# Peptides against a protein of PDB entry 3B8E: the designs that were tried, part 166

Target 1, 230 residues: chain A of PDB entry 3B8E
Amino acid sequence: PFLIFIIANIPLPLGTVTILCIDLGTDMVPAISLAYEQAESDIMKRQPRNPKTDKLVNEQLISMAYGQIGMIQALGGFFTYFVILAENGFLPIHLLGLRVNWDDRWINDVEDSYGQQWTYEQRKIVEFTCHTPFFVTIVVVQWADLVICKTRRNSVFQQGMKNKILIFGLFEETALAAFLSYCPGMGVALRMYPLKPTWWFCAFPYSLLIFVYDEVRKLIIRRRPGGWVE

## One batch from the design tools (peptide; made by RFdiffusion4, then SolubleMPNN)

Design b1_p24_1_s2 (from b1_p24_1, 19 letters changed)
Fold by OpenDDE base, seed 4:
Structure b1_p24_1_s2 (fold): chain B 230 residues (1-230), chain A 24 residues (1-24)
Amino acid sequence: as target 1 above (230 residues)
Amino acid sequence: DLLKLFEEVMEKLLKETLELVEKV
């Protein structure tokens, strides 16, 4: 998110505090929960393949898969960001290069895509209105990510949801997201304004996309063992 | 290739959503 903020010179889509809440609050407990996930039913049955070649291949493929999932997560957050700004009159094309004027306190006549002028205070309200939905979008997308990461080859439907710690992690992550979104004073303390409940649904297509992507990937791995996707 | 496909799908969804917002 921050790289796109710099490269595209758009208004800040996600605050530093919200990033810290993701890294420390939403990622830690789920990551611990995955460490307690039961071994995949087929992992225990596979004899150790050639440890030098297969370790490197697996590390690269895991890195690629996580990189791709992370990109989908970021796209989900940006989608929500662009939708909110568009609803407030700022089309994505108009946001390109706007950051300098957006962040200038002395410019009180920044125009939206429809020629409406926005004061600095009004712009910051819109910006901070984007932070919470972006954060919540990441959390909702992480639900799918956590569910798919419990297996490497087997479908989620084959492995099932047996890890109670994972379920607890999902609940904790959701509770934290709800707390940050609706607790009084979060707008002042964290620059996270209250979220309309409807914005939670903006992330669901992306969660489904990640889920479908992973199931298709796993299906390919099952059909072509030892392929470049494995 | 899958990443590009997803980017294309996401771009399409974004465009469709923006069009819906403009109609509203």
Scores: peptide ipSAE 0.000, ipTM 0.205, DockQ to the pose 0.050; fails the geometry check
Fold by OpenDDE base, seed 1:
Formats: C-alpha cells, sequence, structure tokens
Structure b1_p24_1_s2 (fold): chain B 230 residues (1-230), chain A 24 residues (1-24)
C-alpha cells in the first residue's frame, strides 16, 4: 500500500496507525493460532532426501506462495479504496498525481472527476473513510489466508476446521475489525471513520480468489508430486 | 508502464463492480 502511494502519488489509502493495527492487532493472533494447527499427515511422513537443500527449497516455495497471497491482499485493499473514492466522485485516473494537491491545506478547490470542488477537510474525511474499509478488506482476505495456511497439500475440505484456536483467531480478528470500525472516537484517535456494513462484502471476491487459488495449487501438488508448484 | 497496467486493471474491476451494484 505505501509503495503504491509513493509511486502513483495518490491519496494515502492506509494510514500509519492502521498499518500498525494490522501488524500488531490483526496479524498477531492469527499467526499464533497457526502454531497450534494440526500437523498435515503427508508432510509429517515425508522424509527429506537432503535435509539442508530440501528445507531451503521448501522455504523458498512457501515464501513465494505467501508473497503472492500478500499481493492479492494488497490488490483487494486497493480495489476497495478505488471503489470508495469513485463513489465519492474521484475516478482512479484522476487520483494519479493528485496527492500533492490533496494533502495541501491551502488548496480548498481540488476538483473531482465531475468538477465538484473539495475542501481540505472534505478530502481528509474521504481519505479517512477509505482507511477503515481498506483495513477491513485486509482482515476479510486474511480469513482465507489463515484457513489455507493450515495445510500445504491437503484441501481445507479434507482437513477441516478442527483447530479451535484458529477459529478463535478468526473471531478475534473480526471483532477487532468491528471495534476499530464502529467504536466512537476511532475517527479522531485512529483516523478510521465508521464503515457501512455493505463494505465488508467488497473483500469477499478477493477472499474467494485466494481460497480458489490455493485449492487449485494444492490440487496440482497432489496430482504432480515434486513438480515446480510444490 | 507497470503503473499504467495496474491502473487499467483497477479501472476495469471498478467498472465491473459499479455495473454490478447498479444492477442490484
Amino acid sequence: as target 1 above (230 residues)
Amino acid sequence: DLLKLFEEVMEKLLKETLELVEKV
């Protein structure tokens, strides 16, 4: 998110405080929950031919897969950001290079894509209105990520949702997202304004995409053991 | 070029989403 903010020179899609809430609040409990996930039976039975090389290859492949998932998460957040700004009159093309004028307190006549002028205060309200749904989008996409991280080869349908700690992590993450989205004073404290409940659904296509992507990946691994996808 | 490609993809997704919302 921050890299795209700099490169595209767009209004800030996710504030520093919201980033900290993701890192310290949203990611921590789910990550701990994964430590208590049930071992995959096929991974546990697989003896590495060379413990050094096979471990390194596996770590690299896992890192690449999680890197791809992280990119899909970011795309989901940006999608939500662009949808909200478009609903407020700012089309994606118009946002390119707009940051300088957007962040200038002395410019109170920034035009949207329809010629409406926006004061600095109005622009900041819209910006901060994007922070909450971006954050919530990350949380909803992380549901899929957390679920798929349970296994490397087995389908979620095969292993199931047996880890109660994982389920608790999902609920805690969701509760935190709801708290940050709807608790009074979060707009002032965290620059996270209240979210319309409908915006929770904006992330669902991306959550589903990650889920389908991982299930397809796992299916390929099961059909072609030792392939480049493993 | 990568930024333009990203923008084009995002615009397409946005348009599709807006069209879907308008149909509901």
Scores: peptide ipSAE 0.000, ipTM 0.202, DockQ to the pose 0.057
Fold by OpenDDE base, seed 2:
Structure b1_p24_1_s2 (fold): chain B 230 residues (1-230), chain A 24 residues (1-24)
Amino acid sequence: as target 1 above (230 residues)
Amino acid sequence: DLLKLFEEVMEKLLKETLELVEKV
Protein backbone atom coordinates (compact mmCIF):
# COMPACT_ATOMS: atom_id res chain seq x y z
CA PRO B 1 0.00 0.00 0.00
CA PHE B 2 2.72 2.46 0.91
CA LEU B 3 4.73 1.80 -2.25
CA ILE B 4 1.66 2.40 -4.42
CA PHE B 5 1.01 5.59 -2.46
CA ILE B 6 4.52 6.80 -3.36
CA ILE B 7 4.56 5.62 -6.99
CA ALA B 8 1.06 6.73 -7.96
CA ASN B 9 1.04 9.85 -5.75
CA ILE B 10 -2.45 8.98 -4.53
CA PRO B 11 -3.94 9.91 -1.14
CA LEU B 12 -2.78 7.57 1.63
CA PRO B 13 -5.10 4.54 1.58
CA LEU B 14 -4.03 3.18 4.96
CA GLY B 15 -2.58 5.09 7.87
CA THR B 16 0.73 4.11 9.44
CA VAL B 17 -0.92 3.24 12.75
CA THR B 18 -3.48 1.12 10.96
CA ILE B 19 -0.68 -0.71 9.13
CA LEU B 20 0.95 -1.39 12.47
CA CYS B 21 -2.35 -2.69 13.81
CA ILE B 22 -2.49 -5.13 10.89
CA ASP B 23 1.12 -6.24 11.18
CA LEU B 24 1.24 -6.51 14.96
CA GLY B 25 -2.40 -7.05 15.90
CA THR B 26 -4.23 -8.99 13.24
CA ASP B 27 -1.28 -11.01 11.90
CA MET B 28 0.24 -12.26 15.16
CA VAL B 29 -2.65 -14.26 16.61
CA PRO B 30 -3.47 -15.91 13.30
CA ALA B 31 0.22 -16.74 12.77
CA ILE B 32 0.37 -18.33 16.21
CA SER B 33 -2.82 -20.25 15.48
CA LEU B 34 -1.28 -21.62 12.28
CA ALA B 35 1.80 -22.77 14.20
CA TYR B 36 -0.46 -25.14 16.13
CA GLU B 37 -2.06 -26.56 13.00
CA GLN B 38 -1.28 -30.22 12.59
CA ALA B 39 1.26 -30.85 9.88
CA GLU B 40 -0.35 -32.30 6.80
CA SER B 41 0.01 -36.07 7.03
CA ASP B 42 1.70 -36.20 3.64
CA ILE B 43 4.34 -33.61 4.60
CA MET B 44 5.51 -35.73 7.50
CA LYS B 45 5.48 -38.99 5.56
CA ARG B 46 7.34 -37.84 2.45
CA GLN B 47 11.02 -37.75 3.10
CA PRO B 48 12.56 -35.21 0.76
CA ARG B 49 14.48 -37.02 -1.97
CA ASN B 50 17.18 -34.41 -1.66
CA PRO B 51 16.87 -32.51 1.62
CA LYS B 52 18.82 -29.50 0.34
CA THR B 53 17.22 -28.97 -3.06
CA ASP B 54 13.71 -30.05 -2.15
CA LYS B 55 13.70 -27.85 0.94
CA LEU B 56 14.97 -24.88 -1.05
CA VAL B 57 12.39 -25.40 -3.79
CA ASN B 58 9.63 -25.76 -1.24
CA GLU B 59 10.72 -22.57 0.54
CA GLN B 60 10.79 -20.66 -2.74
CA LEU B 61 7.35 -21.91 -3.67
CA ILE B 62 5.90 -21.07 -0.27
CA SER B 63 7.42 -17.60 -0.56
CA MET B 64 5.93 -17.17 -4.02
CA ALA B 65 2.50 -18.34 -2.85
CA TYR B 66 2.57 -15.94 0.09
CA GLY B 67 3.65 -13.17 -2.25
CA GLN B 68 0.73 -13.88 -4.56
CA ILE B 69 -1.73 -14.02 -1.67
CA GLY B 70 -0.32 -10.74 -0.38
CA MET B 71 -0.88 -9.16 -3.78
CA ILE B 72 -4.51 -10.33 -3.80
CA GLN B 73 -4.94 -8.89 -0.29
CA ALA B 74 -3.51 -5.57 -1.43
CA LEU B 75 -5.80 -5.56 -4.46
CA GLY B 76 -8.78 -6.15 -2.18
CA GLY B 77 -7.78 -3.24 0.03
CA PHE B 78 -7.22 -0.93 -2.92
CA PHE B 79 -10.51 -1.95 -4.46
CA THR B 80 -12.32 -0.93 -1.29
CA TYR B 81 -10.32 2.31 -1.18
CA PHE B 82 -11.14 3.21 -4.77
CA VAL B 83 -14.83 2.36 -4.31
CA ILE B 84 -15.11 4.66 -1.29
CA LEU B 85 -13.29 7.49 -3.03
CA ALA B 86 -15.41 7.02 -6.15
CA GLU B 87 -18.58 7.18 -4.03
CA ASN B 88 -17.27 10.48 -2.69
CA GLY B 89 -16.63 11.83 -6.18
CA PHE B 90 -12.96 10.90 -6.71
CA LEU B 91 -12.53 8.48 -9.60
CA PRO B 92 -9.30 6.40 -9.62
CA ILE B 93 -7.85 8.24 -12.62
CA HIS B 94 -8.27 11.58 -10.86
CA LEU B 95 -6.36 10.34 -7.82
CA LEU B 96 -3.14 9.96 -9.83
CA GLY B 97 -0.82 12.78 -8.85
CA LEU B 98 -3.42 14.30 -6.51
CA ARG B 99 -1.48 13.59 -3.29
CA VAL B 100 0.50 16.82 -3.27
CA ASN B 101 -2.62 18.96 -3.44
CA TRP B 102 -4.55 16.53 -1.23
CA ASP B 103 -2.09 16.83 1.64
CA ASP B 104 -1.62 20.61 1.34
CA ARG B 105 -3.45 22.32 4.18
CA TRP B 106 -3.52 25.62 2.32
CA ILE B 107 -5.40 24.25 -0.69
CA ASN B 108 -9.11 24.17 0.09
CA ASP B 109 -10.44 23.94 -3.45
CA VAL B 110 -9.29 20.51 -4.64
CA GLU B 111 -11.79 19.43 -7.25
CA ASP B 112 -13.22 15.94 -7.51
CA SER B 113 -14.06 14.21 -10.78
CA TYR B 114 -17.36 16.12 -10.93
CA GLY B 115 -15.99 19.60 -10.22
CA GLN B 116 -16.99 19.65 -6.55
CA GLN B 117 -14.46 21.51 -4.42
CA TRP B 118 -13.20 19.87 -1.25
CA THR B 119 -11.65 21.60 1.74
CA TYR B 120 -8.63 20.12 3.47
CA GLU B 121 -10.79 18.97 6.38
CA GLN B 122 -13.32 17.31 4.10
CA ARG B 123 -10.53 15.52 2.21
CA LYS B 124 -9.01 14.23 5.44
CA ILE B 125 -12.40 12.96 6.60
CA VAL B 126 -12.70 11.00 3.34
CA GLU B 127 -9.12 9.73 3.67
CA PHE B 128 -9.72 8.55 7.23
CA THR B 129 -13.03 7.05 6.14
CA CYS B 130 -10.98 4.84 3.79
CA HIS B 131 -8.66 3.55 6.55
CA THR B 132 -11.26 1.48 8.40
CA PRO B 133 -12.72 -0.25 5.34
CA PHE B 134 -9.23 -0.97 4.01
CA PHE B 135 -8.31 -2.54 7.35
CA VAL B 136 -11.54 -4.55 7.52
CA THR B 137 -10.97 -5.72 3.95
CA ILE B 138 -7.55 -7.06 4.92
CA VAL B 139 -9.08 -8.86 7.92
CA VAL B 140 -11.83 -10.44 5.83
CA VAL B 141 -9.30 -11.54 3.22
CA GLN B 142 -7.13 -12.96 6.01
CA TRP B 143 -10.01 -15.24 6.95
CA ALA B 144 -9.54 -17.01 3.66
CA ASP B 145 -5.76 -16.92 4.03
CA LEU B 146 -5.91 -18.55 7.45
CA VAL B 147 -8.24 -21.25 6.19
CA ILE B 148 -6.12 -22.05 3.13
CA CYS B 149 -2.80 -22.01 5.02
CA LYS B 150 -3.95 -24.99 7.05
CA THR B 151 -2.82 -27.30 4.28
CA ARG B 152 -0.17 -27.23 1.58
CA ARG B 153 -1.62 -29.86 -0.71
CA ASN B 154 -4.90 -31.09 0.72
CA SER B 155 -8.16 -29.25 0.28
CA VAL B 156 -9.63 -27.55 3.33
CA PHE B 157 -12.60 -29.85 2.85
CA GLN B 158 -10.36 -32.89 3.29
CA GLN B 159 -8.58 -31.74 6.45
CA GLY B 160 -11.53 -29.91 8.00
CA MET B 161 -11.63 -27.25 10.71
CA LYS B 162 -10.37 -29.27 13.67
CA ASN B 163 -7.93 -26.71 15.03
CA LYS B 164 -9.76 -24.88 17.80
CA ILE B 165 -6.90 -22.38 18.05
CA LEU B 166 -7.38 -21.38 14.41
CA ILE B 167 -11.10 -20.90 14.99
CA PHE B 168 -10.29 -18.81 18.03
CA GLY B 169 -7.85 -16.76 15.93
CA LEU B 170 -10.56 -16.05 13.36
CA PHE B 171 -12.94 -14.87 16.07
CA GLU B 172 -10.26 -12.80 17.78
CA GLU B 173 -9.26 -11.12 14.52
CA THR B 174 -12.91 -10.37 13.76
CA ALA B 175 -13.50 -9.02 17.25
CA LEU B 176 -10.42 -6.80 16.95
CA ALA B 177 -11.63 -5.51 13.60
CA ALA B 178 -15.05 -4.77 15.08
CA PHE B 179 -13.49 -3.05 18.09
CA LEU B 180 -11.22 -0.85 15.96
CA SER B 181 -14.08 -0.07 13.58
CA TYR B 182 -16.82 0.78 16.07
CA CYS B 183 -15.27 1.67 19.42
CA PRO B 184 -15.68 5.35 20.27
CA GLY B 185 -12.43 7.30 20.06
CA MET B 186 -10.78 5.16 17.37
CA GLY B 187 -11.28 7.96 14.87
CA VAL B 188 -9.16 10.24 17.03
CA ALA B 189 -6.67 7.65 18.25
CA LEU B 190 -6.11 5.63 15.07
CA ARG B 191 -7.75 7.80 12.38
CA MET B 192 -10.22 4.96 11.86
CA TYR B 193 -13.72 6.30 11.47
CA PRO B 194 -16.75 4.05 12.05
CA LEU B 195 -17.60 1.73 9.21
CA LYS B 196 -21.02 0.93 7.80
CA PRO B 197 -21.67 -2.79 8.24
CA THR B 198 -22.26 -3.11 4.49
CA TRP B 199 -18.56 -2.45 3.80
CA TRP B 200 -17.63 -5.76 5.42
CA PHE B 201 -19.07 -7.44 2.35
CA CYS B 202 -16.83 -5.50 -0.04
CA ALA B 203 -13.96 -7.87 0.76
CA PHE B 204 -15.94 -11.09 0.26
CA PRO B 205 -15.23 -11.42 -3.47
CA TYR B 206 -11.50 -11.23 -2.74
CA SER B 207 -11.75 -13.75 0.08
CA LEU B 208 -13.53 -16.04 -2.34
CA LEU B 209 -10.87 -15.36 -4.98
CA ILE B 210 -8.09 -16.35 -2.57
CA PHE B 211 -10.00 -19.46 -1.59
CA VAL B 212 -10.57 -20.48 -5.20
CA TYR B 213 -6.97 -19.64 -6.11
CA ASP B 214 -5.61 -21.83 -3.34
CA GLU B 215 -7.96 -24.72 -4.06
CA VAL B 216 -6.96 -24.60 -7.73
CA ARG B 217 -3.27 -24.40 -6.76
CA LYS B 218 -3.64 -27.40 -4.46
CA LEU B 219 -5.54 -29.29 -7.12
CA ILE B 220 -2.71 -28.68 -9.61
CA ILE B 221 -0.12 -29.79 -7.03
CA ARG B 222 -2.07 -32.99 -6.42
CA ARG B 223 -2.39 -33.73 -10.12
CA ARG B 224 1.15 -32.73 -11.10
CA PRO B 225 3.50 -33.53 -8.25
CA GLY B 226 6.90 -31.95 -8.85
CA GLY B 227 5.56 -29.16 -11.05
CA TRP B 228 6.55 -25.50 -10.85
CA VAL B 229 3.38 -24.75 -8.84
CA GLU B 230 4.62 -26.82 -5.89
CA ASP A 1 0.14 11.57 22.04
CA LEU A 2 3.02 9.25 21.30
CA LEU A 3 1.11 7.67 18.43
CA LYS A 4 0.29 11.09 17.01
CA LEU A 5 3.91 12.11 17.30
CA PHE A 6 4.97 8.93 15.57
CA GLU A 7 2.49 9.56 12.78
CA GLU A 8 3.67 13.13 12.36
CA VAL A 9 7.29 12.03 12.20
CA MET A 10 6.48 9.33 9.68
CA GLU A 11 4.46 11.73 7.54
CA LYS A 12 7.32 14.22 7.64
CA LEU A 13 9.88 11.57 6.70
CA LEU A 14 7.66 10.42 3.88
CA LYS A 15 7.27 13.93 2.51
CA GLU A 16 10.99 14.54 2.73
CA THR A 17 11.70 11.26 0.98
CA LEU A 18 9.25 12.08 -1.78
CA GLU A 19 10.77 15.50 -2.24
CA LEU A 20 14.19 13.90 -2.53
CA VAL A 21 12.93 11.44 -5.11
CA GLU A 22 11.38 14.26 -7.12
CA LYS A 23 14.70 16.12 -7.14
CA VAL A 24 16.47 13.05 -8.39
Scores: peptide ipSAE 0.005, ipTM 0.240, DockQ to the pose 0.023
Fold by OpenDDE base, seed 3:
Structure b1_p24_1_s2 (fold): chain B 230 residues (1-230), chain A 24 residues (1-24)
Amino acid sequence: as target 1 above (230 residues)
Amino acid sequence: DLLKLFEEVMEKLLKETLELVEKV
């Protein structure tokens, strides 16, 4: 989100404090929980890794983690961002290059897509209204991302949900997201304004998409062992 | 082809999400 803010010169979709809440709050416990995941049921049927050729982290794992899944997460967040701004009169095309004027406190006549003038304070309220639902969208998508990371080849239905620490991590990230979204004073302290409960459901289609995508990928791997999709 | 399929799926999910928000 911050890279697109710089490249496209759009109003900031996700605040720096909110990014820290993702990186240190919502991601840390779930990521640690994966170290306690049970081995896949077929792991002992596989040949040992060749230490000369097989890397633990390869280009394919990097492409999946940072490329494909990260792109779906970003699209979910940006969708929510563009919808909120459009509902407030700022169409996506009008946001391109607007950042400089948007962030200038001395410009109080920035026009929206309909010719309405917005003060600096009004613009910042709209910006901060986007931060919370963007954050919550990422958390809801991370539910699916964490669950799919449990296994390389087996379906989640074959592996099951036996890792109690992972279940705790899902609860913790959800509780933190709810706290940051609804606790009084978060708008002043973290620039995260309260979220309408309906916006939690906006991320569910993206979470489902990630889950279905990975289950299909794993199904292909099971049907064609040793393929490039692994 | 995979990118086009992805875009089509995302567009569909976008529309379905908007319809869900309007119904609530």
Scores: peptide ipSAE 0.000, ipTM 0.220, DockQ to the pose 0.049

Design b1_p24_1_s3 (from b1_p24_1, 19 letters changed)
Fold by OpenDDE base, seed 4:
Structure b1_p24_1_s3 (fold): chain B 230 residues (1-230), chain A 24 residues (1-24)
Amino acid sequence: as target 1 above (230 residues)
Amino acid sequence: DLLEKALEVFEKLLEKVLEEVERV
């Protein structure tokens, strides 16, 4: 998110404090939950045929898979960001290069895509209105990521939801997202304004996309053991 | 040019999504 903010010079889609809340609050407990997850039945049964090459291949493939999932997560957050800005009159093309004028306190006549002028205060309200939905979108997409990451080869439907720690992690992430979204004072403290409940649903297509992507990947791995996708 | 085209496609998709949301 921050790289796109710099490269495209768009208004800040996600605050630094909100990023820290993701990294510390949402990623840590799920990562711990995955460490306690019972190894996939197939992983424990297969001794690596070649420990050096199979480890490197697995690390590369895990890295590629996580990289692709992370890109889908980022796209989900940005989609929500662009939807909110578009609803407020700022189309995506108009946001390119707008950051400098957007962040200038002395410019009170920044025009939207429809020629409406926005004061600095109005722009900051819109910006901070984007922070919470972006964060919540990431959390909702992470639900899918956590559920799929518990298995490397088996379908989620085959492995089932047996890890109570994972379920607890999902609950904690959701509770944190709800707290940050609806607790009074978060708008001042974290620049996260209260979220309309409808915005929680904006992430669901991306969560579904991640599930479908992972199930297709796992299906390919199962059909072509030792292929390039493993 | 590629970015502008991509953004144009994205805007058209966004407009369609907004129209669908307003219908619902």
Scores: peptide ipSAE 0.042, ipTM 0.484, DockQ to the pose 0.056
Fold by OpenDDE base, seed 1:
Structure b1_p24_1_s3 (fold): chain B 230 residues (1-230), chain A 24 residues (1-24)
Amino acid sequence: as target 1 above (230 residues)
Amino acid sequence: DLLEKALEVFEKLLEKVLEEVERV
């Protein structure tokens, strides 16, 4: 998120405090839960032929998978960000380079894509309105990501939700998201304004798409071991 | 130029999504 903010020079989709809440609040318990996830039976039964090389290859593959998951989460958040800004009259192309004028307190006539002028206060309300949905989108996508990360080859339906720590992590993330979204004073303290309940469902199609994609990927891997899809 | 083209495609997709959301 922060890299795209710098490169595209767009209004900030996620504040520093909300980033800290993701890193320290929502990501910590899930990351711990993954450490206690039951390894796929096929991964643990294969004795490493070379413990040094096979460990390094596995660490690299895990690192790449987590890096890809993090990028997918960011894309989901940005999708929600662009939808909200588009609903408020700011199309994605118009947001390019807009940050300088957007963040200037003395410019009160920033035009949207339809020629409507926005005061600094109005722009900041819209910006902060994006923070909560972005955060909630990350949490909803993390549900799918945590579920799909349980196994590399087996379907979620085959492995099941046996890890109680993972289930607890999902509830903790959801409770934190609800607290940050609806607790009085969060708009002032964290710049997270209350979210309409309908926006919780905005991430669901994306989460479902990731889930279906991963299940299809796993199905292909099971049918064609050693293919380019691994 | 590639970013602008990608954003144009994305805007068209967003417009379609917004139209569908407004219909509900």
Scores: peptide ipSAE 0.036, ipTM 0.446, DockQ to the pose 0.057
Fold by OpenDDE base, seed 2:
Structure b1_p24_1_s3 (fold): chain B 230 residues (1-230), chain A 24 residues (1-24)
Amino acid sequence: as target 1 above (230 residues)
Amino acid sequence: DLLEKALEVFEKLLEKVLEEVERV
């Protein structure tokens, strides 16, 4: 998120402290929960033909999976960010290069995509209004990611939700998201203004799409073992 | 207000660091 902020010169979608809260708070417990997930029966039954190469391939696959998950999460967050800004009159194209003027306290006439002028204070309210939904979107997407990451090849429906630690991680993550979103003072501390409960559902279609995508991916892997989709 | 100012300064510093890293 921060790299895109710099490269695109867009208003900051998520505060640095909030990013750290995601990386350290919301990602750690889920990652631990996944470490306790039972390996797929097929992974344990397949003796590595070559322990060195198969270990390297597995490490690469894990690294790619984590990289893809992170990219998917970022895309979900940015989607929510762009939706909120668009609802406030700032279309994504108009945000490109706008950061310099956006962050300048002396410029109080920044125009939106419709010619409406925005004061510095108004712009910062909109910016901080984006932070909470961005964060919540990451959490809601992470629910799907945690569920799909339980298995590499098998459907979630086949393996089930037996890991109590994973379930606990989902609740903890949700509780943290609720705390950061609604606790008084988070607007000042984390630049996260309170979120309307309805915005929690904004990420649900995205989470569903990820879930469907992963189930389709797994289905393809099951039907075509050794394909490029692995 | 002080916390907000501190966060703003921190973010600006971080931005400068990242810009320097990208130039390398």
Scores: peptide ipSAE 0.000, ipTM 0.223, DockQ to the pose 0.026
Fold by OpenDDE base, seed 5:
Structure b1_p24_1_s3 (fold): chain B 230 residues (1-230), chain A 24 residues (1-24)
Amino acid sequence: as target 1 above (230 residues)
Amino acid sequence: DLLEKALEVFEKLLEKVLEEVERV
């Protein structure tokens, strides 16, 4: 997110406080749940034939998979960001290079893609209106990530939703997202304005994409053990 | 030029999504 913000010089899509809420709040219980599942799975793993090489390969593959999922997650967040700005009259092309004028408090006549002028205060309201949906998009995409990470090789349909820690993580993450999105004062305290319920659904295609991607990956791994995808 | 074209395509897709969202 920050790299695109700097390179494209677009208005800030996600606030620092929101990032901290993701990293410390929403990711903590999922990370713990995954650590427990990894520990359980490692107990069930037959001793690797070569503990050093097989561990390194597995760590690299896990890192790559999480990196790819993180990229899809970021794309989902940015999609939601661009949708909201477009609804407010700012098309994606018009956002390129706009940050300098957008963040200037003394410029009160920034034009949108339709020639409407926006005051600094109006622009900041729109910017902060993007933060909550971006956050919620991340949370909704993380639902899929948590579900797919439950299994490394088996389909979610084979293992089912039996992990109580995972279900708790999903609930906690959703509850935190709802709290940050709808609790009075969050707009002032965290610069996260209330979210229209419809924005929760904007992330669903990306969650589905992650789910399909991982199921396809797992299917390939099962069909071609020892392939380049492993 | 490629970025602009990609953004134009993205904007057209975005407009379609917005039209669908407004219908709901």
Scores: peptide ipSAE 0.041, ipTM 0.560, DockQ to the pose 0.055

Design b1_p24_1_s4 (from b1_p24_1, 20 letters changed)
Fold by OpenDDE base, seed 4:
Structure b1_p24_1_s4 (fold): chain B 230 residues (1-230), chain A 24 residues (1-24)
Amino acid sequence: as target 1 above (230 residues)
Amino acid sequence: ELEELAKKFFEELEKKVLELVEKV
């Protein structure tokens, strides 16, 4: 998010505090939960056919898969951001290069895509209105990521949701997101304004996309054992 | 079948999120 903010010179889609909440809050408990996940019965039983090459291939494929998932997560967040700004009169094309004027407190006549002028205070309200939904979008997409990370080869439906710690992690992330979104004073303290409940669902298509992507990947791995997708 | 199961899973998650939001 921050890289795109710099490169595209768009208004800040995700605040530094929200980034810290992701890194320290939402990622820690899930990471712990994954450490306690029982290894797939097949992973521990299958000796690598070639320990040197198969390890490198697996590491590359895992890194590519996680890289692609991370890109989908970022796209989900940006989608939510652009939708909110568009609903407030700022079309995505108009946001390009707008950051300099957007962040200038002395410019009180920044025009939206429809010619409406926005004061600095109004712009900051809209910006901070985007922070919470972006954060929540990441959390919702992380649900899918956590669920898919439970298995390397088997479908989630085959492995089942047996890890209570993983389930706890999902609830913890959700509770944290709800707390940050709806607790009084978070708008001032964290620049996270209250979120309309409808915005929680903006991320669901992306969560589904990640889930489908991973299940298709796993299906390919199962159908083509020893293929380039292993 | 997998897509339908995925949809059902996310629908259930949606319900749980809504229930959590209503409790907060």
Scores: peptide ipSAE 0.000, ipTM 0.183, DockQ to the pose 0.025
Fold by OpenDDE base, seed 2:
Structure b1_p24_1_s4 (fold): chain B 230 residues (1-230), chain A 24 residues (1-24)
Amino acid sequence: as target 1 above (230 residues)
Amino acid sequence: ELEELAKKFFEELEKKVLELVEKV
């Protein structure tokens, strides 16, 4: 998010402190839950024929899968960001290069895509209104990620939701997201203004996309063991 | 006043982070 903010010169979609809360807070319990599930599943899996090469391949594959999922998560967040800004009169194309004027407190007449002028304070309210739903979108997409990463090869439908740690992780991250979104003072402390409940659903298409992507990936791996898709 | 102080603090923090990223 921050790299795209710099490269595209768009208004900041997610505050730096909020990014740190995601990376250090919300991702920690999910990562631990996945580590436990992987350890349990790997104990039951094939002894690597060649521990050095097969481990390296598996590590590369996991890294690629996490990288791809992370990109889908980011796309989901940016989609929510662009929807909110578009609803407030700022179309995505108009946001390109707007950052300099957007962040200038002395410019109080920044025009939206429809010619409406926005004061600095009004712009910052809209910006901070984007931070919370971006964060929530990441959390909702992480639900799908956690569920799909439960198994490397088996469908979620085959493995089921038996892992209590995963279920706990899902509740914990949701509770944290709700706390950060609705607790008084978070608008000042984290630049996270309160979120309308309807914005939680903006992430669902991306969660579904991740589920479909992973199920297709797993199907390909099952049909073509040792393929490049691993 | 606290909200304004917090806003100023975060604005300065963001500026410093941007400057750091530009140096990398």
Scores: peptide ipSAE 0.006, ipTM 0.267, DockQ to the pose 0.025
Fold by OpenDDE base, seed 1:
Structure b1_p24_1_s4 (fold): chain B 230 residues (1-230), chain A 24 residues (1-24)
Amino acid sequence: as target 1 above (230 residues)
Amino acid sequence: ELEELAKKFFEELEKKVLELVEKV
């Protein structure tokens, strides 16, 4: 997200504070919860053919899968960002290169895609209005990520949601997202303005996409044991 | 005043982060 902000010179889609909230608040507890997930019986029963090479290959495959999930997660956030800005009159193409003028407090006549002029304060309100949905989108996508990460081979439907700590982690990150989104003063304190409840649903397609992606991946692994997808 | 102070703080923080990223 931040790299695209720099490269494309778009208005900041996800603030540093929101990033910090993700890293410390949203990711930490769920990550800990995964450490307490019961190991799949299949993972524990599988003896590596070569402990060094098979471990390395497995770590690489896991890293690649997480990288792909992270990309889908980022795309979900950006989708939400662009939808909100478009709803406020800024089409995606118009945002390219706009950051310099957007962040200049002395420019109070930045035009949107429809010729409406926006003051610095108005622009910052819209920007901060984007931070919250981007954050919430990440949280909603992380629901799928956490649920799928508890298993490597078995379907979520097979293993179920037995880990109470994982459920707690999902609840905690959701509660944090709701708190940051709706608590008064968060706009000033954290640059996270209140979110319309409807924006929570903007992330659902991407959450579903990750879920389907992983279920398909796992299905392939189950059907083709020892394949490169494992 | 508090809101303005907060805005300035975050703007400065963002600037510093950007400067750091550009240096790396």
Scores: peptide ipSAE 0.006, ipTM 0.262, DockQ to the pose 0.025
Fold by OpenDDE base, seed 5:
Structure b1_p24_1_s4 (fold): chain B 230 residues (1-230), chain A 24 residues (1-24)
Amino acid sequence: as target 1 above (230 residues)
Amino acid sequence: ELEELAKKFFEELEKKVLELVEKV
């Protein structure tokens, strides 16, 4: 997100507070939940692997899968960001290179895509309005990520939702997202303005995409054991 | 080249966003 902010010179899509909430609030409990996840039934049934070659391949493929999931998460967040700005009159093309003028407090006549002028205060309200939906989008996409991370090979339908700690993590991150989105004073204290409930649903297609992608990946792995997709 | 790729990407995003906004 921050790299795209610099390269495209767009208004800041994700605030420092939202980043901290992702790193400390939404990622920590899931990481703990994975440590307590029951061993996959297939891992216990696997023949002893060559510990030198098979460990490296698995680590690289897991890293690539997480990298791809992370890219889909970022795309979901940016999609939500662009939708909000477009609803406020700023089409994505007009955001390119706009950051310098957007962040200048002395420029009060920044034009949107429809020729409407925006004051510095109005622009900052819109910017901060993007932070909360971006965060919520990440949380909703993380639901799918957490569910798929339970298994490397088995379908979620085969393994099931047996990890109570994972379920707790999903509730915790959702509760945190709701608290940050709807608690009075968060707009002033954290620059996270209240989110319309409809924005929770904007991330669902991306969550579903991640889920389908991983299920298809796992299906390919099951059909082609020892392939480069493992 | 990166700027042109970015522009094309944002044009496609804009089209998708507009289609979504028209549906909401």
Scores: peptide ipSAE 0.000, ipTM 0.198, DockQ to the pose 0.059

